# Designs tried in a protein design run: peptides against a protein of PDB entry 6GMG. Part 94

Target 1, 331 residues: chain A of PDB entry 6GMG
Amino acid sequence: DSDDRVTPPAEPLDRMPDPYRPSYGRAETVVNNYIRKWQQVYSHRDGRKQQMTEEQREWLSYGCVGVTWVNSGQYPTNRLAFASFDEDRFKNELKNGRPRSGETRAEFEGRVAKESFDEEKGFQRAREVASVMNRALENAHDESAYLDNLKKELANGNDALRNEDARSPFYSALRNTPSFKERNGGNHDPSRMKAVIYSKHFWSGQDRSSSADKRKYGDPDAFRPAPGTGLVDMSRDRNIPRSPTSPGEGFVNFDYGWFGAQTEADADKTVWTHGNHYHAPNGSLGAMHVYESKFRNWSEGYSDFDRGAYVITFIPKSWNTAPDKVKQGWP

## One batch from the design tools (peptide)

Design b1_p27_1 (made by RFdiffusion4)
Fold by OpenDDE base, seed 1:
Structure b1_p27_1 (fold): chain B 331 residues (1-331), chain A 27 residues (1-27)
Amino acid sequence: as target 1 above (331 residues)
Amino acid sequence: AKAMTDYTAEEAAAVNKKYAEAEAKAL
């Protein structure tokens, strides 16, 4: 029940975090302690440390999406999403593979589809595109200059994204970013912005008009990336969870992980920040916890989800919510 | 089709994942 959600209290600006707890290869802490870390490490605007505002604390209180929300400055729209799908693997496994003992055909097909997504390649595609965008943003002082630079970069790389429609989320993403238009943000100057990445885990079988088997075991054809571009049509994602396969079983609707703009070349060494649930310290769920996971721990996901997408958005360069280096835990 | 941009606060709040328990089950 969302009615038990509470906004975490303000933390003094100079309060240092308590040590994080190691948990299954992750660093874990309570939300209030994450606010302390955030104020020390990520809060900086134009090099000046800031207290997390009441509005930002309210955003954060929504759980995993709240971590992405507070760091990106906007609720995730998921419009510019990338993934990687191995069609040959999928086809070959369906043809030559067999259901496991006790596995139905629908379960088998759903599993094979899930296993045909490559999270690492999806992440690398998003990083590649973000890098191209960052080059296009550099020294572009208006949107027209940015778009021209972007088209040139894509042409030079022979990237299929060059063929996207002008109305595509790919080309409209910057202009649709609130912080780009803000006076203390981008101020309509692309060179003041940078591309950042977050990830969403979700369920493929969200179509209510589809079979019950697709809702329970996944839709093998849903949310596949377009060939060449890697773009995922997210328009059908309605935050509908997986349907129960047994009585009493329940699944979560999504998970969000914040990456930002880390420069670590080794994907396995990158840090992903996410939350467990909305903050309900006096409710049945309890206090919200924040996790800092390495890519392996993030990309493994949960049985609740059979899709992962890597989403690009933008933040002002003056924000320190997406630093080049992220340290896991505290100290 | 609900526009992807119009997520409700309720949908955002509905995330209830116990990572520690999930990891323990996976081990």
Scores: peptide ipSAE 0.029, ipTM 0.664, DockQ to the pose 0.064; fails the geometry check
Fold by OpenDDE base, seed 2:
Structure b1_p27_1 (fold): chain B 331 residues (1-331), chain A 27 residues (1-27)
Amino acid sequence: as target 1 above (331 residues)
Amino acid sequence: AKAMTDYTAEEAAAVNKKYAEAEAKAL
């Protein structure tokens, strides 16, 4: 029951975190201890540590999405999402493959579609685009200059994104970022902003008008990236979980992982921060835990999800929520 | 895309993942 959600209490600014617990290649801690780490490492505004505000603690209390929310400064809109899909693999496997023993045709098609997504290539595409955006931001002091720089960078790279409509989430993403307009944020100066990345795991079979099989086993045609750009239309994502395939089975609606702006070139060494559930210390779910996972552990996902998207947004450069290097766990 | 105001606390919070159990099953 959502009524059991509690906002974690404030932590003293100078309180050091306790050691994280290792858990299957991840580092795990309770939410209050993550707040302590966050205040020491990620809270900085213009080089000064900040106590996590009540509002930020409330955002964090929502679980996995809360981690992305507090670090990005806004609730995830998921408008600028990227993925990679191997259409040739998908077609070939559908044509030449067969269902496993006990697997339905719909289950087979859903599985083949899921397996045709490449999480590493999707992440790489988002990083590539974020890099282009960051170059376009560097010397742009107004939105027009940013957009001109962006188009120039895309043209130089022969990137298909150069052909996107001016109203596309790709070109409007900066303008639609609240922190860009804030006086203490970007103050309408693109050069004060940087691109950051988070990931969302979700279910493809969300269309209520579709077959029950698609809701149970996935919609093979849903949430595919556009060829050339890698853009995913996220407009149909309504946070609807997978439908149960057996009595008593239940699935979670989404997962969010925060990457930020790490410069580690090896994807497998990147750290993803996420939460398990909303904070309910007095409820059946218990206290929220925060996980810091390597890309391998993050990208594996869960059976609850058959899609992974890598989303770009922006934060002020004065924020330290997206440092170049993220250390897993504590110390 | 639904505005943040369109998401209920339940929709945002209903993520109940037992990571430990999921990982134990994957091992």
Scores: peptide ipSAE 0.024, ipTM 0.643, DockQ to the pose 0.065; fails the geometry check
Fold by OpenDDE base, seed 5:
Structure b1_p27_1 (fold): chain B 331 residues (1-331), chain A 27 residues (1-27)
Amino acid sequence: as target 1 above (331 residues)
Amino acid sequence: AKAMTDYTAEEAAAVNKKYAEAEAKAL
């Protein structure tokens, strides 16, 4: 089947957005109107508005991942991911709980595992770590200084991340960020970079060698955060969707939500930007829509997913794709 | 450059459907 994906056309730099529409507590608009908003609010490089480039519009056209892609400047690698899992709750519920009527043992275990994750605590952990990283970046003019500052900050906080291997995604994340090395980006100066956050929803039951039940109902042991650090090993995430449990059922392989670097202390007031699908205005899917959701609407996710991870990456401070304040909708 | 991974047409449709259903419940 021909790829029905189309790159949205360019929008004039000074074109103001049309009003967003409310949609179940979210603000929603068509992708072209989001481009208009993006140019007015998020496009700034060194304080100057920019038209969204053809390359950026192409990235955006890929849907939910496209929103994160255009704002982070790179395709998500998901290597520095955090979550929170209540192991005691999980063990206790497995021991003392019972399957619901019509629920299989595998369904029960998968559900209990899903319910043992705390999205809010996972998000807070990522914010905490991003804050530590930002302090380490602030006065560091080379990578060595950044790493030394980071280790010092972690030691002062008695954070278990201080014990991570020097080659871990935690310590290597900055050096592996393309925009850090770019002349018009970080130019190898950590103090020109800031930590940003996005979230990924995905399915745990991705192991093809596992039971069919795990692929249908979740793998209770997959993608758990490491104790103390909250780090999730994402190496096994291959964007494999949930297996259908009934004929005709289909699931989405992932969802991505962009948070950036909002300073709002109340998680429930934070805004998450995401897309529904790739842009196919001439296809059956139609035009891509962009949503700005509150944390509650984002973190709720879908039955397609039983894992949520909060991922840290870096962008140049000169970019305005991750402002301190994000306003939901337009105007 | 093409994305490393993307939604299938069916998966993208499923997301779209869920958003529509959520909107209908909120009205």
Scores: peptide ipSAE 0.020, ipTM 0.629, DockQ to the pose 0.057; fails the geometry check
Fold by OpenDDE base, seed 3:
Structure b1_p27_1 (fold): chain B 331 residues (1-331), chain A 27 residues (1-27)
Amino acid sequence: as target 1 above (331 residues)
Amino acid sequence: AKAMTDYTAEEAAAVNKKYAEAEAKAL
């Protein structure tokens, strides 16, 4: 029960982390030890280390989403999401492929749809867009200047995003970022902000009015990226988990992974930070653990999910929650 | 795009798998 959630205690600012543990190619630690690392590495505001506040520890305690929450400074809204879907592969496999032994038609179609998403290309698209946004943020001292720069950049690249409505999450994302308006954040100055990326894994079959098969095996048509832009309409994502396919089976609602603003060009070398569940040290789930995974381990996901989206948001440049280089584990 | 309903932290509390246990089962 979410009622068992506990806010991790404060850690002294100068307390060094214990070594992380290897876990299937990931670096893993308990949440309190991540707080120690966070204070040493990511806590900096204007170059000064900060103790993780009670509010931030409270956010972190919510589990996988908590890692993204504490580092982005806001609860994920997922409005500016990107993915890549191979329509030709999907059509070809549906036409020429066959269900596996014991696999239903609905299960087959759901699986084929899942396999038709390219996580790497989705991530690459988000990085491309984030780079365009970062260029547009440079030397823009008001939102109008940012938007003008953004439109120019998109026009120069012949990017389909140039055709998005002014009210689109793409153009409204900056103004809707709380830290942009904060005096100690962006202070309404776009040039003080930078684009950052996180990822969400979730289930496609969330429509309660759809067939039971779609809820169990996925909706092949749901949460596909728009052609040209790569934008995913996330408006139908209500954090509804996959429906059980057998008695006693249960699925989780979502997973979140924090990337930030790493400059590593090789996707496979990028580090993704995520949590396993909300912090319940005295509950059945136990203490929250934080994982630092390479892209391969992150993007593989779980059977609980058949969609991955890469989301862009913004943080102040004065924050060190999204450094250009992320080191896996400790030391 | 229709405005997404803002979820409160309480409404969207993250219940996820123990990654180590999940990975061990997958191997």
Scores: peptide ipSAE 0.030, ipTM 0.687, DockQ to the pose 0.061

Design b1_p27_1_s1 (made by RFdiffusion4, then SolubleMPNN; from b1_p27_1, 14 letters changed)
Fold by OpenDDE base, seed 4:
Structure b1_p27_1_s1 (fold): chain B 331 residues (1-331), chain A 27 residues (1-27)
Amino acid sequence: as target 1 above (331 residues)
Amino acid sequence: SKKLSDFTAEEAELINQYHKEAEEKAK
């Protein structure tokens, strides 16, 4: 079938990428060219460039999730997710606001809920937590030491995360990271790991037992962050897309954006790497493209999604998939 | 290149199918 996914071919290790194309404030390129850039910039392990493996190319070829997959080294589990929700805004808008012309009550509530999420604050919360985790990792040579450090850091900051259960994704995330256990990765040494961030866009109305309106227009109460911690319970995220609101309409179930561990203090200047769809060079969708977007471009999302989460995971410090500085595009 | 908002229902379905495949492969 011409619409079948294709794994991009290997690129020579020393092949330089072609210039990226500017696209609405983003830098865009075809997946093959991204592989070239990746090999030049992000592929380094222990300071040595690596050719993207067939497995990695295969992961990448799946589209948006593939970018995060390749760079994080694992399929996204999305367990340690953060967001920010303005409850006061939500309540006030529901109380004082009115549906737009032609907008149903359900549409209105869904929209208001979507708009009540603060993407920037959610991102900042994730960065804050990642920083705490990185401090806890830095001098810890076993998991127990890491956990102790983490608890101390949280206590010092009076962070509500200190009250999370030991089995919480917050405390178990490192342990559950495959690269942490790998000999060439963390080798069970937390100090060899660093926290990284990616983002997922998805649909709130995934409950099949809920009303059709919620599935079509969003569930205002779903996937809200817990007060104080900012943690989002992602257990109900089953990658179910938004339900069509009109005949012939269809939605993509999720989008992923890779941030890594950039140190840029200005959120607006951070770069998010993401893909559009699976690689189908001979199909109607065409070749996969990779985008490097500024935060504003990424956080804008699409109508397919009404939730954004910022997720923390871990990678070995020896990997360069999450450098301190990310340059948008090429050169 | 096509943006997510520009996908047809059929294209979205294809994309979602491969997303599912990716998840299954990762298990």
Scores: peptide ipSAE 0.698, ipTM 0.942, DockQ to the pose 0.927; fails the geometry check
Fold by OpenDDE base, seed 2:
Structure b1_p27_1_s1 (fold): chain B 331 residues (1-331), chain A 27 residues (1-27)
Amino acid sequence: as target 1 above (331 residues)
Amino acid sequence: SKKLSDFTAEEAELINQYHKEAEEKAK
């Protein structure tokens, strides 16, 4: 037995998926079967199905990040991230709340901070911004036109993002998207691109110079969204996992969920695609599994993480990795 | 299949190792 990562084999282009199985309110399947579904449903470029390439299968095999990687076409940079934090709730709970029995002060503060994030509002903010961007992309045939449109849209909505620096990830995100520059992608034409969303779960207590308590129980002040814009400074996210609180405990450093560009207005009905771990069919972890989860299942996260960010990136409209409607499971 | 909360410390380390590898490959 080897714990080494394995790239799943190619699946025939016309092979249909086996049925997904229900798992904790989500649909689950092994990675090989997801590849089959992906080829049938999400692989289309310019309306033509594509076999998942070896490179894409390799990306996918890395686990949760692989799902976002293969569907976005690039490794997540996480630069354009949004969240919602209720400062008043946080302050009030710290002031008037009490640690639970056996809960340390640091643990209490970390928990209160975690609970002060509103995942739904964070997601909605990202969707709002993505919508603005999509409107700005429409009929813009160069980056200058896109940026002008974007500024106009923001002004019309009195959005605080209009005050962001020109070098901000908000304005630079499109130009920094490889697929935008690709001949078979955007070909430097913004109108050929669309905004898409994925989510990252991660740990707040990543500062090695901070207290051990913050590394164990979270840093209440870390990775909060900026007021007005909702932007999260992700520069300090270095994929450092939560520190163990007890002997033998260990945490995964991040989780990624792919949303894309679903048009479902009800957040609770949106589908998030994510993986559990890297593909190790011959190892203790076993084969990688892919989940298609409803928002509630995704947003609840795990104890490994106390932050959730909703990130905007771009893909060519010719790709079908971010369809308007995502059907959970198979068939 | 195992969920993230079900991973041992050793398994988490392996997962994190490959997360790092993924990031490095993307550079």
Scores: peptide ipSAE 0.710, ipTM 0.950, DockQ to the pose 0.952
Fold by OpenDDE base, seed 3:
Structure b1_p27_1_s1 (fold): chain B 331 residues (1-331), chain A 27 residues (1-27)
Amino acid sequence: as target 1 above (331 residues)
Amino acid sequence: SKKLSDFTAEEAELINQYHKEAEEKAK
């Protein structure tokens, strides 16, 4: 037996998925079965089903990041990230609240900070911005036209993002998207692209120069969104996991969830696709599983993480990896 | 299937290792 990562084998293009397993409000399946679903539902390029390539299967096999990787067409850069933080709640809870029994002050502050993030508002902000971007893309046939449209849209909405620098991740995101430049992708035509969303869960206490308490229990001041824009500076996210608080404890460094471009207005009804770990069918971890979770299930996260960011990137409209409607599970 | 909270320290290390490999592969 080996703990080595294994690339899942190819699945016949016309093979239908087996039923997903319902679990805790989620739909779950093994990675090979997800490949089958992906080929039937999400694989379409220019309206034609595609077999998942060896490269794509390899990407997928790396776990949670692989789901976002395959569907976005690129490894997550996480540069255009949004969140919502309730500063008043944070201050009030610190002032009027108290540590739980056995909870240290640092643990209390870390927990309060984590709970002061509003996942729903963060997600809604990302959706709002994605909508603005999509409007700007719609009739723009070069980047200059897109940027002009974007600025106009932001001005009309009195959005603070209009004040961002031209070189900021917000304005540079499209030009930095490989699929935008590809002949079979955007072909440098913004109107062929659309904004999509994924989410990253990660640990706030990544600063090696900070206190051990922050590394163990979170840094209350880290990775907060900028007021007005909701932008999170992700430059200091180096995929450093939470430090153990007890002997033998260890944490995973991140989790990714794919949303795409669903049009469901109710955030609670949106579906998030994510993986548990890299594919190790012959190892202790076992085969990789893919989950399709409702927003509540996704946003709940794990103790490994105290931050959630909602990231915008772009894919060609000819791809069907981000359909308007995502059906949970199979059939 | 195992959830993130169910992983041992050793398993988490393996997962993180391959996360790093994925990032390196993407470069």
Scores: peptide ipSAE 0.710, ipTM 0.950, DockQ to the pose 0.936
Fold by OpenDDE base, seed 5:
Structure b1_p27_1_s1 (fold): chain B 331 residues (1-331), chain A 27 residues (1-27)
Amino acid sequence: as target 1 above (331 residues)
Amino acid sequence: SKKLSDFTAEEAELINQYHKEAEEKAK
């Protein structure tokens, strides 16, 4: 059997999805069926249903990143990332806690650091910022107007982001979005764009010059959010997987989950769409599956990862890949 | 279907390989 990636075939535009299957609080389906759902629900541009293009199907076939790629319209850059870290909890646990039986000091510190991140607060921060950005976008017809609006909004809210450098990812994210410049996208009009959110799970211990312990058990000091802003410096994220702790062990380097622009106020009820692996219908891994998970299922992550970031990007308002309401599964 | 926690080292390597390919393709 070949383990090669395969691009899923085109699905007829009018073909309805088969029912999704429940799986540990998630809704699950094979990638071909997700394409059917996507065409029925998310494919609309300017109100018209679209068939997923060959290019989009190819992007999708790469697995978890493919879901975010197709829905955002671009490969994730991860530059505008947010998280929440409880420094007091971290310090207290290091001081007063102790390693578990059989746990090394490095493993203990890595675990404590991982547990000191608050996924819900990180997500909420991203949503808060996205909301501010959307208000700034609403009546802005050029980038200058957008930036001015954004600064005013931040000042009004006494948000620390107002002090960010003009060249920071926070202010440059819109101009660096390809769809913003596209004729059928934003056409350089901020008011045609909206902020959307996706999440990336990854490993903190990516520094090859650091200790082996950090690569195995995590770097407690890496990828922490800046105080006040919640911004995470993602520049050192090179998609390096966790190092094995035992012979024969191996880890996946990242996972992506698509949230979009859901308006559900209860974080626990939000739906996150993600894939398990690249599409290999003739290989050992099998066909790619797409999951629609509740926040609790997504935010739990896997042992492969000790960091979660919530990233803001932009899509045209004419796209329906980020609707206000997302229904889990089918029907 | 298999999820991340169920992958072998070999499977993880394959997945990571295509993650790299995706990144390269996007450039």
Scores: peptide ipSAE 0.697, ipTM 0.941, DockQ to the pose 0.926; fails the geometry check

